# Ledger of designs, part 163: peptides against a protein of PDB entry 3C2G

Target 1, 209 residues: chain A of PDB entry 3C2G
Amino acid sequence: IRTFDLLGLLLHDSDAIDGFVRSDGVGAITTVVQYPNNDLIRAGCKLLLQVSDAKALAKTPLENILPFLLRLIEIHPDDEVIYSGTGFLSNVVAHKQHVKDIAIRSNAIFLLHTIISKYPRLDELTDAPKRNRVCEIICNCLRTLNNFLMMWIPTPNGETKTAGPNEKQQVCKFIEIDILKKLMSCLSCEGMDTPGLLELRSTILRSFI

## One batch from the design tools (peptide; made by RFdiffusion4, then SolubleMPNN)

Design b2_p29_3_s4 (from b2_p29_3, 23 letters changed)
Fold by OpenDDE base, seed 1:
Structure b2_p29_3_s4 (fold): chain B 209 residues (1-209), chain A 29 residues (1-29)
Amino acid sequence: as target 1 above (209 residues)
Amino acid sequence: YEELLKLQKEADEKEKKEQEELLKRIAES
């Protein structure tokens, strides 16, 4: 745990982060967090989040890492683990088609829906820190969804990847009134990326119209 | 073949235990 904290302090610039990633740092973290210690898992996932936007990740094989992380998020009720894990997911799938495909094959769409569904409405949370954390988690999930949906939006050249029937069915769950209300609740949260959430809203609407 | 299989299992279990101990030490740090 202390090692992860120290490493996090040293990874303060893009070059250091890329160096860590090139040295299979992500794989190392995922190996360590296999030990059933909640504090260790929290620290490891936090570190993953810190390096999740690294350019070097584009060259990192994620075929084994990403499914593992998704499973970790699925089985842990810990908000900090879920926050870090969904944050990592949202960043690593951005602009990387092959990573999106791995995530989708690993049932990521369903998992995102499950995560959003398990939390109460933000207006029902009176504790501000808890409410903010839940909002961030939901935003991470929705941002990830946006990245998936963008694959199926027609490009100017008229070519578009077609969603499979299962994926389409899973995506349709996000137009449920409960999910939409949670999206709207996130828009009302102070300090949130409102423009990004509005973009997602637009993408969702375009995907279903 | 059976002896080789046994040896392989023993080696695998040893490696697993070593990894578990390492992970435990990391978790305690």
Scores: peptide ipSAE 0.020, ipTM 0.406, DockQ to the pose 0.014
Fold by OpenDDE base, seed 5:
Structure b2_p29_3_s4 (fold): chain B 209 residues (1-209), chain A 29 residues (1-29)
Amino acid sequence: as target 1 above (209 residues)
Amino acid sequence: YEELLKLQKEADEKEKKEQEELLKRIAES
């Protein structure tokens, strides 16, 4: 745990982060968080989030890492772990088609829906820190979904990948009224990336029109 | 063949235990 904290303190710039990632730091963290210690898992996932937008991740094989993380998020009830894990997921799938494919094959779409469905409406949360954390988690999930949906939107040249039947079915769950309400509620959260959420909303709508 | 399977399972369990001990040491640091 202290090691992760110390590592987090050393990773202050993009070069340091890239160096850590190139040295298989993500794999190392993933190995360590297999130990059933909540504090360790929390610290490790937080560190993963910190390095999740590193350029070096584009060259990092995530075939073993991502499924493990998804499983960890699935089974762990800790909001901090879920926050960090979904944040990591949203960042690593961004602009990386192969990572998106790994995530989708690992049932990420369904997991995202499960996570969002788990939490109550934000207006029902009176504790501000909890409400904000839940909002961030939902946003992470929705951002990840946006990254997936973008694969299936036609490009200006008319080329597009088509979602498989299973993916389509899973995506359709996100147009449930409860999910949409949660998306809209996130727009009211202080400090949230409102433009990003609006873009996501637009993408979702376009995907189903 | 069954005896080989038992030996393999025992070896796997030993490796798992060793890995858990390593992770425990890391967790304590």
Scores: peptide ipSAE 0.021, ipTM 0.410, DockQ to the pose 0.014
Fold by OpenDDE base, seed 3:
Structure b2_p29_3_s4 (fold): chain B 209 residues (1-209), chain A 29 residues (1-29)
Amino acid sequence: as target 1 above (209 residues)
Amino acid sequence: YEELLKLQKEADEKEKKEQEELLKRIAES
């Protein structure tokens, strides 16, 4: 825990973060958070989130790391762990096809739906900090979904993949009225990436119309 | 079966102890 806190204090610029990632820092964190200590898991996942935009991650083998993180998010009820983990996921899959493939093979689409489904509607949450955290989690999940959906939308100059039948079925669950209401509710949250959510809405429409 | 169950429990407890010791070492580092 102390080590992660210290590392978090040292990792302020992109070069330091890239250096940490090149030194297998993500693997080291993943190894440490395998142990049953909630504070350690929180700290480790927070640190993962901090380094999740590192360019060096493109050269990092995530085949063992990402499935583990997804499993951790699946079994851990802690909002802070889920926030950090979904944030990490959303960032690491961005612009990286191979990472998207690993995530999808590791049942990420279903997991995202499960996470969104388990939280109440934002209007039912009276505690503002809790509501904001839940909104951020949902947005992380939806941003990740957007990154997946973009692979399957034909673009004039882009490589388009075909979703498998299972993936298509899982994606269809995101047009459920409850999911759409949660998406719309997130647009009213303070500090949210409204343009990104609007892009997702457009992507969903292009995927299903 | 009962003997195997006991052995599994002992193995699990040993692993748990090893993990706790590792966590302690990490916390102290």
Scores: peptide ipSAE 0.022, ipTM 0.401, DockQ to the pose 0.014
Fold by OpenDDE base, seed 4:
Structure b2_p29_3_s4 (fold): chain B 209 residues (1-209), chain A 29 residues (1-29)
Amino acid sequence: as target 1 above (209 residues)
Amino acid sequence: YEELLKLQKEADEKEKKEQEELLKRIAES
């Protein structure tokens, strides 16, 4: 645990982060978080989040890492783990088609829906820190979803990937009224990526029109 | 729409089982 904290302090620049990732640091963390220690899992996931935007991740095989992380997020009730894990997911899928494919094959779309569905409406949360954390989690999920949906929107060059039947079914769950209400509630939170949420709204509409 | 949701629930259960099997394989590696 302390080691992860120390590593987090040392990984403050892009070069150090890339060096850590190139040395299979992500794989090392995912191995450690398999142990049933909540504090260790929390610290490890936080460290994953810290390195999740590393350029070196584009060259890192994530076939064994992502499915494990997705399962960890699915079964773990800790908001800090969910926050870190969804943040990691959101960052690693960004601009990486192969990573998006791995995530989708690993049932990420369904998981995102499950996570969002788990939390109450933000207006029902009176504790500001809790409300903010939940809002961040939902935003991480929605940002990830946006990254997935963007694959299926035609580019100006006419190139588009088509969603399979299973993916379409999974995406349809996000038009449920409760999910849409939570999306709207996030727009009222200070410090949130409002432009990103508006982009998602537009993407959702385009996906169903 | 409701029929689609029912089909999705069935698909979700199948995918969950497949994911659990994958995780077992990962854990054994």
Scores: peptide ipSAE 0.005, ipTM 0.281, DockQ to the pose 0.024

Design b2_p29_4_s1 (from b2_p29_4, 13 letters changed)
Fold by OpenDDE base, seed 3:
Structure b2_p29_4_s1 (fold): chain B 209 residues (1-209), chain A 29 residues (1-29)
Amino acid sequence: as target 1 above (209 residues)
Amino acid sequence: LEELVEKHRNAKTAGEHQKYLDKIEELLR
Protein backbone atom coordinates (compact mmCIF):
# COMPACT_ATOMS: atom_id res chain seq x y z
CA ILE B 1 0.00 0.00 0.00
CA ARG B 2 2.76 2.44 0.96
CA THR B 3 4.61 1.55 -2.22
CA PHE B 4 1.57 2.43 -4.33
CA ASP B 5 1.26 5.77 -2.56
CA LEU B 6 4.90 6.53 -3.30
CA LEU B 7 4.47 5.44 -6.91
CA GLY B 8 1.51 7.81 -7.18
CA LEU B 9 3.77 10.66 -6.11
CA LEU B 10 6.47 9.59 -8.55
CA LEU B 11 4.08 9.41 -11.51
CA HIS B 12 3.53 13.18 -11.66
CA ASP B 13 3.93 13.82 -15.41
CA SER B 14 3.35 12.09 -18.73
CA ASP B 15 7.01 11.09 -19.17
CA ALA B 16 7.15 9.42 -15.77
CA ILE B 17 3.88 7.62 -16.47
CA ASP B 18 5.10 6.39 -19.85
CA GLY B 19 8.35 5.23 -18.27
CA PHE B 20 6.43 3.27 -15.65
CA VAL B 21 4.21 1.65 -18.29
CA ARG B 22 7.20 0.75 -20.50
CA SER B 23 8.80 -0.99 -17.53
CA ASP B 24 5.69 -3.23 -17.22
CA GLY B 25 4.32 -1.24 -14.32
CA VAL B 26 0.74 -2.24 -15.17
CA GLY B 27 1.73 -5.90 -15.01
CA ALA B 28 3.42 -5.33 -11.67
CA ILE B 29 0.28 -3.72 -10.21
CA THR B 30 -1.95 -6.54 -11.46
CA THR B 31 0.40 -9.08 -9.89
CA VAL B 32 0.26 -7.34 -6.52
CA VAL B 33 -3.54 -6.93 -6.45
CA GLN B 34 -3.97 -10.70 -6.79
CA TYR B 35 -3.63 -10.86 -3.03
CA PRO B 36 -6.95 -10.68 -1.15
CA ASN B 37 -6.39 -7.32 0.53
CA ASN B 38 -9.13 -4.76 -0.10
CA ASP B 39 -6.98 -1.71 0.66
CA LEU B 40 -4.25 -2.97 -1.63
CA ILE B 41 -6.77 -3.68 -4.39
CA ARG B 42 -8.24 -0.17 -4.06
CA ALA B 43 -4.82 1.46 -4.17
CA GLY B 44 -3.70 -0.64 -7.12
CA CYS B 45 -6.84 0.03 -9.17
CA LYS B 46 -6.59 3.75 -8.42
CA LEU B 47 -3.01 3.74 -9.70
CA LEU B 48 -4.13 1.85 -12.81
CA LEU B 49 -6.68 4.59 -13.46
CA GLN B 50 -3.95 7.24 -13.13
CA VAL B 51 -1.88 5.66 -15.90
CA SER B 52 -4.80 4.48 -18.07
CA ASP B 53 -4.35 7.15 -20.77
CA ALA B 54 -0.60 6.65 -21.21
CA LYS B 55 0.65 6.50 -24.80
CA ALA B 56 2.91 3.58 -23.91
CA LEU B 57 -0.16 1.38 -23.29
CA ALA B 58 -0.59 1.09 -27.07
CA LYS B 59 2.55 -1.07 -27.12
CA THR B 60 1.84 -2.97 -23.91
CA PRO B 61 0.54 -6.54 -24.20
CA LEU B 62 -2.74 -6.62 -22.29
CA GLU B 63 -3.87 -10.19 -23.09
CA ASN B 64 -3.16 -11.38 -19.56
CA ILE B 65 -3.87 -8.12 -17.75
CA LEU B 66 -7.26 -7.07 -19.06
CA PRO B 67 -9.11 -10.37 -18.45
CA PHE B 68 -7.82 -10.37 -14.89
CA LEU B 69 -9.01 -6.82 -14.29
CA LEU B 70 -12.43 -7.58 -15.76
CA ARG B 71 -12.77 -10.58 -13.46
CA LEU B 72 -11.72 -8.47 -10.49
CA ILE B 73 -14.43 -5.90 -11.27
CA GLU B 74 -16.98 -8.68 -11.75
CA ILE B 75 -16.46 -10.25 -8.33
CA HIS B 76 -15.63 -7.20 -6.23
CA PRO B 77 -18.56 -5.26 -4.68
CA ASP B 78 -16.45 -2.15 -3.92
CA ASP B 79 -17.60 0.99 -5.75
CA GLU B 80 -14.08 2.44 -5.69
CA VAL B 81 -12.62 -0.65 -7.34
CA ILE B 82 -15.43 -0.68 -9.91
CA TYR B 83 -14.98 3.05 -10.56
CA SER B 84 -11.22 2.74 -11.07
CA GLY B 85 -11.51 -0.46 -13.08
CA THR B 86 -14.21 0.79 -15.44
CA GLY B 87 -12.31 4.06 -15.80
CA PHE B 88 -9.17 2.15 -16.73
CA LEU B 89 -11.15 0.04 -19.20
CA SER B 90 -12.78 3.05 -20.87
CA ASN B 91 -9.44 4.80 -21.34
CA VAL B 92 -7.37 1.78 -22.37
CA VAL B 93 -9.76 0.69 -25.14
CA ALA B 94 -9.93 4.19 -26.65
CA HIS B 95 -8.40 4.30 -30.15
CA LYS B 96 -6.85 0.83 -29.75
CA GLN B 97 -8.54 -1.86 -31.80
CA HIS B 98 -6.48 -4.73 -30.42
CA VAL B 99 -7.42 -3.81 -26.85
CA LYS B 100 -11.11 -3.56 -27.79
CA ASP B 101 -10.88 -7.07 -29.22
CA ILE B 102 -9.31 -8.43 -26.03
CA ALA B 103 -12.01 -6.80 -23.92
CA ILE B 104 -14.85 -8.13 -26.08
CA ARG B 105 -13.39 -11.65 -26.08
CA SER B 106 -13.23 -11.39 -22.31
CA ASN B 107 -17.01 -10.77 -22.13
CA ALA B 108 -16.69 -7.05 -21.39
CA ILE B 109 -20.02 -6.12 -23.03
CA PHE B 110 -21.97 -8.43 -20.76
CA LEU B 111 -20.02 -7.25 -17.73
CA LEU B 112 -20.76 -3.58 -18.47
CA HIS B 113 -24.46 -4.33 -18.67
CA THR B 114 -24.30 -6.29 -15.43
CA ILE B 115 -22.58 -3.42 -13.64
CA ILE B 116 -25.14 -0.84 -14.78
CA SER B 117 -28.02 -3.18 -13.96
CA LYS B 118 -26.93 -3.89 -10.40
CA TYR B 119 -26.97 -0.23 -9.33
CA PRO B 120 -30.22 1.48 -8.35
CA ARG B 121 -31.61 4.43 -10.24
CA LEU B 122 -29.80 7.62 -9.32
CA ASP B 123 -33.02 9.29 -8.19
CA GLU B 124 -33.29 6.61 -5.50
CA LEU B 125 -29.91 7.55 -4.04
CA THR B 126 -30.18 10.29 -1.41
CA ASP B 127 -26.47 10.46 -0.57
CA ALA B 128 -24.85 12.86 -3.04
CA PRO B 129 -21.31 11.39 -2.94
CA LYS B 130 -22.69 7.88 -3.51
CA ARG B 131 -24.98 9.08 -6.30
CA ASN B 132 -22.12 10.87 -8.04
CA ARG B 133 -19.83 7.84 -7.78
CA VAL B 134 -22.52 5.58 -9.23
CA CYS B 135 -23.09 8.09 -12.02
CA GLU B 136 -19.37 8.08 -12.83
CA ILE B 137 -19.35 4.27 -12.95
CA ILE B 138 -22.33 4.22 -15.31
CA CYS B 139 -20.66 6.84 -17.49
CA ASN B 140 -17.44 4.80 -17.61
CA CYS B 141 -19.43 1.76 -18.72
CA LEU B 142 -21.33 3.66 -21.41
CA ARG B 143 -18.16 5.35 -22.66
CA THR B 144 -16.56 1.93 -23.01
CA LEU B 145 -19.60 0.72 -24.92
CA ASN B 146 -19.35 3.74 -27.20
CA ASN B 147 -15.75 2.83 -27.97
CA PHE B 148 -16.93 -0.65 -28.97
CA LEU B 149 -19.76 0.73 -31.12
CA MET B 150 -17.29 2.89 -33.02
CA MET B 151 -15.77 -0.28 -34.48
CA TRP B 152 -19.02 -1.21 -36.19
CA ILE B 153 -19.99 2.19 -37.61
CA PRO B 154 -19.11 2.47 -41.30
CA THR B 155 -16.60 5.22 -42.01
CA PRO B 156 -15.62 6.40 -45.49
CA ASN B 157 -11.90 5.76 -44.97
CA GLY B 158 -11.88 3.23 -42.15
CA GLU B 159 -11.96 -0.52 -41.84
CA THR B 160 -15.21 -1.56 -40.21
CA LYS B 161 -15.72 -4.80 -38.36
CA THR B 162 -19.01 -6.62 -38.11
CA ALA B 163 -20.24 -7.53 -34.67
CA GLY B 164 -20.97 -11.20 -34.11
CA PRO B 165 -24.49 -12.34 -33.28
CA ASN B 166 -23.72 -12.70 -29.58
CA GLU B 167 -22.17 -9.24 -29.39
CA LYS B 168 -25.16 -7.73 -31.21
CA GLN B 169 -27.55 -9.34 -28.78
CA GLN B 170 -25.60 -8.06 -25.79
CA VAL B 171 -25.31 -4.55 -27.21
CA CYS B 172 -29.07 -4.39 -27.79
CA LYS B 173 -29.58 -4.64 -24.04
CA PHE B 174 -28.20 -1.11 -23.65
CA ILE B 175 -31.21 0.44 -25.37
CA GLU B 176 -33.57 -1.09 -22.83
CA ILE B 177 -35.70 1.47 -21.02
CA ASP B 178 -34.03 0.84 -17.66
CA ILE B 179 -30.56 1.50 -19.06
CA LEU B 180 -31.69 4.61 -20.93
CA LYS B 181 -33.33 5.97 -17.78
CA LYS B 182 -30.09 5.49 -15.86
CA LEU B 183 -28.18 7.32 -18.58
CA MET B 184 -30.67 10.18 -18.48
CA SER B 185 -30.47 10.38 -14.71
CA CYS B 186 -26.71 10.95 -14.94
CA LEU B 187 -27.46 14.35 -16.49
CA SER B 188 -28.75 15.51 -13.11
CA CYS B 189 -25.51 14.70 -11.28
CA GLU B 190 -23.24 17.53 -10.19
CA GLY B 191 -19.80 17.88 -11.72
CA MET B 192 -20.54 15.72 -14.76
CA ASP B 193 -19.71 16.57 -18.35
CA THR B 194 -23.29 17.15 -19.51
CA PRO B 195 -22.41 17.93 -23.15
CA GLY B 196 -20.29 14.78 -23.28
CA LEU B 197 -23.12 12.66 -21.89
CA LEU B 198 -25.56 14.08 -24.43
CA GLU B 199 -23.16 13.28 -27.24
CA LEU B 200 -22.69 9.77 -25.91
CA ARG B 201 -26.46 9.25 -25.70
CA SER B 202 -26.86 10.41 -29.28
CA THR B 203 -24.12 8.08 -30.52
CA ILE B 204 -25.59 5.07 -28.73
CA LEU B 205 -29.09 5.73 -30.03
CA ARG B 206 -27.91 6.34 -33.59
CA SER B 207 -26.18 2.98 -33.57
CA PHE B 208 -29.57 1.29 -33.28
CA ILE B 209 -31.75 3.55 -35.51
CA LEU A 1 12.79 7.34 -0.17
CA GLU A 2 9.99 9.88 0.30
CA GLU A 3 12.52 12.69 0.20
CA LEU A 4 13.99 11.39 -3.05
CA VAL A 5 10.51 11.10 -4.56
CA GLU A 6 9.83 14.73 -3.69
CA LYS A 7 13.17 15.84 -5.13
CA HIS A 8 12.43 13.88 -8.29
CA ARG A 9 9.01 15.54 -8.53
CA ASN A 10 10.54 19.00 -8.18
CA ALA A 11 13.45 18.43 -10.56
CA LYS A 12 14.05 21.39 -12.90
CA THR A 13 16.42 19.78 -15.43
CA ALA A 14 16.60 16.48 -17.24
CA GLY A 15 19.91 15.74 -15.54
CA GLU A 16 18.50 16.36 -12.10
CA HIS A 17 15.44 14.28 -12.93
CA GLN A 18 17.56 11.33 -14.03
CA LYS A 19 19.85 11.67 -11.01
CA TYR A 20 17.04 11.24 -8.52
CA LEU A 21 15.34 8.55 -10.59
CA ASP A 22 18.57 6.53 -10.53
CA LYS A 23 18.81 6.91 -6.77
CA ILE A 24 15.22 5.76 -6.32
CA GLU A 25 15.81 2.73 -8.53
CA GLU A 26 18.93 1.90 -6.56
CA LEU A 27 16.98 1.90 -3.29
CA LEU A 28 14.28 -0.35 -4.74
CA ARG A 29 16.81 -3.04 -5.85
Scores: peptide ipSAE 0.000, ipTM 0.213, DockQ to the pose 0.030
Fold by OpenDDE base, seed 1:
Structure b2_p29_4_s1 (fold): chain B 209 residues (1-209), chain A 29 residues (1-29)
Amino acid sequence: as target 1 above (209 residues)
Amino acid sequence: LEELVEKHRNAKTAGEHQKYLDKIEELLR
């Protein structure tokens, strides 16, 4: 646990982070967080989030890492783990088609919906820190979804990949009224990127119109 | 365990959140 905290302090610049990732640091963390220790899992996932935007991740084999992480955030009860894990996922899939494909094959779309659905409406949360954390988790999930949707938007320069029928069906669940209400409630949370959330909402809705 | 997980997810206060988390951790030991 303390080791992850120390590593987090040492990974203070992009070069250090890339060096860590190139040395299979992500694989090492994912191995450690398989132990049934909540503090260790929390610290490890936080460190994953910290390195989640590393350029070196584009060259890292994630075929074994992503399915494990998805399973972890599916079953783990701790919001901090869910926050870190969904944050990692949202960052790691960004601008990396092969990573998106791995995530989708690992049932990520359905999982994102499941995670959002399990949380109460934000207006029902009386504790501000809890409400903000839940909002961030929902935003991470929706941002990840947006990254998937972008694959299926036609570009002027070429043929776009089409979503499979199962994928389309799973995506359609995100226009459910309860999901949309949760998205809208996030717009009222303090410190949230309201313009970004509005853009995300627009992208999601356009994908279904 | 599933019931406690659901209660944890639906916790409305920091106190309730921690309470259910502690119970889950106890079951997983």
Scores: peptide ipSAE 0.000, ipTM 0.262, DockQ to the pose 0.028
Fold by OpenDDE base, seed 5:
Structure b2_p29_4_s1 (fold): chain B 209 residues (1-209), chain A 29 residues (1-29)
Amino acid sequence: as target 1 above (209 residues)
Amino acid sequence: LEELVEKHRNAKTAGEHQKYLDKIEELLR
């Protein structure tokens, strides 16, 4: 735990973060958080989130790391772990086709739906910190979904990757009324990018309706 | 839309939250 805190203090600039990632820092954290210690898991996932936008991740093999993280956020009860994990996922799949493919093969689309579904509507949450954290988790999930959807949008050249039937079916679950209501409720959260959420909503609806 | 979002954000009761959420959803349909 103290080591992760120290690392978090040292990893403030992009070069330091990239250096850490190139030295298999993500793999090291992933190894450590396999221990059944919730404080350690929380600290490790927070550190993962801090380095999740590193350029060096494009060259990092994630075939073992992503499936593990997906399993962790599927079962772990702590919202802080879910927040960090979904944040890491959303950042790491961005602009990386091979990482998107790994995530999708690891049932990430269905998992994102499961995570959103397990939380109550934001308007039912009276505790502001809890409501904001849940909103951030939902936004992380939806941002990740958007990154997947972008693969299936036609390019200006008319070329597009076609989603498989299973992926289409899983994505269609996000147009369920309960999911859409949760997305809409996020528009009212403090510090949220409302235009970004509207864009995401539009992308989801245009892609599958 | 921005006005409704702000009203929803500042709502103090579940009823108020739902009211403004429904209006936002209607506009976004």
Scores: peptide ipSAE 0.015, ipTM 0.393, DockQ to the pose 0.031; fails the geometry check
Fold by OpenDDE base, seed 2:
Structure b2_p29_4_s1 (fold): chain B 209 residues (1-209), chain A 29 residues (1-29)
Amino acid sequence: as target 1 above (209 residues)
Amino acid sequence: LEELVEKHRNAKTAGEHQKYLDKIEELLR
């Protein structure tokens, strides 16, 4: 735990982060978080989030790492782990088609739905820190979903991938009224910029209408 | 929302199309 905290402090710039990632730092963290220690898992996932936008991740094989992380956040009830994990996911899939494919094959879409479904509406949460954390988690999920959906939206000048029937079915779950209400509640979160949510709204309209 | 989307898809007139589109957009605001 202390080691991860120290590493987090040392990874203060993009070059340091890239260096860490190039040295298989993500793999190292993944190895450590396999131990059944909640504090260690929290610290490790937090560090993963910190390095999740590293350029070096484009060259990092994630075939083993990503499915493991998805499983971890699926089974772990800790909001901090879920926050960090979904944040990592949202960042790592951005602009990386091969990573998106790995995530989708690893049932990420369904997992995102499950995560959102787990949490109450934000207006039902009286504790501000909890409410904010939940909002962030939902936003992470939505941003990730948006990244997936964008792959299937035709562009005037580009070949668009077509979602498989299973993926389409999973995506359709996000237009359920209960899910939508939770999404909309995130727009009311104070102090939170939710560009991902707004973009997702637009993407949903383009995808389903 | 799902129902509105389906109604939108099945709209037979421009008026119906716009009606359901507006409702969907309102719901998503």
Scores: peptide ipSAE 0.018, ipTM 0.391, DockQ to the pose 0.017

Design b2_p29_4_s2 (from b2_p29_4, 12 letters changed)
Fold by OpenDDE base, seed 5:
Order: sequence, then C-alpha cells, then structure tokens
Structure b2_p29_4_s2 (fold): chain B 209 residues (1-209), chain A 29 residues (1-29)
Amino acid sequence: as target 1 above (209 residues)
Amino acid sequence: LKELVEKRLNAKTAGERQKYLEKIEELLR
C-alpha cells in the first residue's frame, strides 16, 4: 500500500510514467493486487489508473493484464476499485485496436452493462461524494463503450469493421431505457466529461440508425 | 428506442425517416 502511494508521488511526469510502464510496472502492480487484500487492491488499481494514459502502454502486452482487471472489477464491490478499473479500461482501449479486441473477447461489453445496471439512478443518491463517484464510474463505462462502437462506424472511404453477431447483441443492451436514462443523468452532472458523453450520443446514433 | 429505430428503417418517405430520427435524437439528449 505505502509503496503504491510512494510510486504515485514519483510518477508525476510523462517520462517517469513511461519509464515505469517500460519496466513492466503494470505487470508488477497486477501481480501484487492478486493478493486478497482490499486496501492493496484499491491502491494498486488507483496506481493503474494513474499510468493508464502512458504512451508506453501501446507497446505493452495486455493479454494477461486486461482479463485479470476485468475479472477483478466484476467480483469486487468497492466503488474505488471499480472507478479505477473502469478508468484504466477506458484509457487503455483508446486508439488501440488490439486492446479493444482483447477487452471485447474478455466480455468487457457485458461487464460494462452490468456495472451501469447495478447502480441506482443518480437522482436517488443523496450523498454528493457517492453520487459523483457513481457518475464517474458510469462515464468511464460509457466512454469505453464509445471506443468500442467507433470500430464499427464507416470511415470516410466507406470501409468499416463489422461487429460479430454476439458483439451486436451485447452492444444493443446499451440502448435499453435504463442505460439511456443514466447517460442523460450523467450529461446533467457538473464536472463530468460532457464532450465525451455527447460523442457517445453521436456514436450511438451513427451505430444504430 | 428499438421501436423508433425499426419505424425509421421501415418508413416509406424521407419525411417520416427524419421525424423518427428527431425523436431518437431527443430520446438520447
């Protein structure tokens, strides 16, 4: 725990973060968080989030890391772990087709739907810190979904990747009324990634219409 | 939403397609 906190303090610039990632720092964290200690898991996932936008991650094999993280956030009820894990997922799949493919094969679409579905409506949350954290989690999930849907949008040259039948079925769950209401609720929250959520709205329209 | 999408896809006129698109956009705002 203390080691992760210290590492977080040292990893304050892009070069340090890239150096850590190139030294298999992500693999080291994922090894440590395999121990059944909630505080350790929370600290490790937070550190993963801190390095999740590193340029060096494009060269890091995530075939073992990503499925493990997805399983961790599936079974762990801690909002801080879910926040960090979904934030990591959102950042690592961005602009990386091979990482998107790993995530999808690891049932990420269904998991994201499950995460969004388990939380109450934001208007039912009276505690502001809890409401904000839930909103951030939902936003992380929806940004990740946007990154997946973008794979199936036709390019200007008319080329597009076709989603498989199972993938189509999974993404169609995100147009359920409950999910759409939660998207709209997030758009109304202050301090959220409103541009990203608006991009998702646009992506949904282009994907399903 | 699924019903509106289906109605848009099955619409016979451009005007009907546009009407359903606007309803879908409104639902997603």
Scores: peptide ipSAE 0.013, ipTM 0.291, DockQ to the pose 0.017
Fold by OpenDDE base, seed 2:
Structure b2_p29_4_s2 (fold): chain B 209 residues (1-209), chain A 29 residues (1-29)
Amino acid sequence: as target 1 above (209 residues)
Amino acid sequence: LKELVEKRLNAKTAGERQKYLEKIEELLR
């Protein structure tokens, strides 16, 4: 725990983060979070989130890391772990087709649905810190979904990746009225990625409809 | 919304696709 905290403190700039990632730092964290210690898992996932936008991740093999993380956030009860994990997922899939493919094959879209479904509506949460954290988790899931959907938007050159039947099914599971209500509730939260939600709405229309 | 999306995806004709698209757009406005 202390080591992760110290590492987090040392990772102040993009170069340091990239250096850490290039030195297999993500793999190291992933190894540590495999131990059944919730404090370590929390600290490790937080550190993962901190490095999740590193450019060096484009060169990092995530075939083993990402499925593990997906399983972790599926089963772990701690909202902080889910927050960090979904944040990591959202950032790591951004602009990385191969990572998106790994995530999608690992049923990430459906997992995102499951995660959002786990939480009550934001209006039912009276504790502001908890409400904000839940909103952030939902926003992370939203952004991740948007990143997936963007793959299937036709480009001006006419080249587009087509979503398979499984992907379409997973997306359909995600786009439920109750899920939509939860997503829309995030619009009322201050400091949230409102543009991301609006973008998702547009992306859904452009990609599948 | 889910039902409309599914119907849109499964629509066989351009007219049906357009119909469901319009309904979806209405819900998403």
Scores: peptide ipSAE 0.021, ipTM 0.377, DockQ to the pose 0.017
Fold by OpenDDE base, seed 3:
Structure b2_p29_4_s2 (fold): chain B 209 residues (1-209), chain A 29 residues (1-29)
Amino acid sequence: as target 1 above (209 residues)
Amino acid sequence: LKELVEKRLNAKTAGERQKYLEKIEELLR
């Protein structure tokens, strides 16, 4: 905890964040959060989220880091950990094919579906802070899904991959009526990435219709 | 601890970064 507090003080601008990432800061956090302390895990995941859009991450090997984080999210019931972890995932896979591949091999598609499925519909949540946090988690998951789906859509100037049979089966679960309703419900939340969610809707249509 | 964190962030080699990480891990045990 003390280490993360100190690191937070040092990470005050984009250059400091890049410096931290270049010094294997992400690896350091993932090592520290292996200790069975909930407060430490929360603080570590929050710090990961803070550095998740760093330019230096493109040069960081994530083969040992990302599977660990995905497992942590899978087993941890804490909304704050799930929020930070899914936020990290959504940012690190963006525009990085090698990271997308690592995530998919680490069963990220299935995990994202599981996370979305476990939360109630937003209209059933009366507590505004809880509703907003759940909406943010679902949005993080759906943005990550959009990044995966975009790999398999033919573009005139882009390299496309073919999804394997297992990936296809897992992705098909996201067109279930429950998932689509949750997507639409997220559009009603204030402060959400509405353009990103609309892009996902378009991506789903292009992928499955 | 603060000094070790700063030294790790400013380390120029992978070996130095690993050395300071191990020291930080030791303090967190």
Scores: peptide ipSAE 0.013, ipTM 0.295, DockQ to the pose 0.025
Fold by OpenDDE base, seed 4:
Structure b2_p29_4_s2 (fold): chain B 209 residues (1-209), chain A 29 residues (1-29)
Amino acid sequence: as target 1 above (209 residues)
Amino acid sequence: LKELVEKRLNAKTAGERQKYLEKIEELLR
C-alpha cells in the first residue's frame, strides 16, 4: 500500500514533477527511504529516478541528499534500488557542476567502480530481465563517470578543471581490464544509451592518453 | 511536504492516511 501511495503522487506531468521538487519532494522521499522497509526504499528510489531530470532540481540543495543516496546504494544489494539510485545520480550530475562536486566529495567515483565490479559479466547472465537490469545499472554508472571526466577535459576556450590526486587515483580504476570489458559488453546490448557509452569511450581515451 | 509524508507514514488508521494523502496531493497541484 505504501509503495503504491508514493508512486501515485506524481502523475507523468512535468509541471507536477517540478512542483513536487520545489516543495522539497526529494527531501520527503529521502525521509521515507530511511525507514527499514525494502519495498518502501525501492518505491522511494524509483520515485527519485522519476523526478531526477526535473528542472527544479537545479535550484534544490543536494548536499544532504546525495551523500545519503550514495550510502544507500552502497549498502543495499537490491538491483532495483541500485538502478534507481544510479539513474538518479546520473541525471542530477548532468550539466550541474556544483552537483558533480558534491558527488565527487561524497566518494561517488569509488562507489561507481564498486557497483560495476560487483556484477558479473553480462554474458554470464542467462536471465534476460536480470541481464538487462545489470546492463542499465552499469550504463548509469558509466554515464555518471563520463559526466565527471568531462570536467577535466579542456574546453575550446582553454578552461579546464584539474582533477586532484585523489580523484585521479579513483578514476584510474576505470581503466582496469574488467571495467573496460563491461563497458564493451554494454555497447552490444539493445536499447542501451549507445551514444552515451561511445562518448564515455572517447572521454576515457582523451583522459588517459 | 516532508512533514506530511512522515505523518502519513506514521498514521495508524486508513482515514488518517487518506487525509494526509489528500493534503500531499493538494500541495503537488
Scores: peptide ipSAE 0.016, ipTM 0.304, DockQ to the pose 0.022

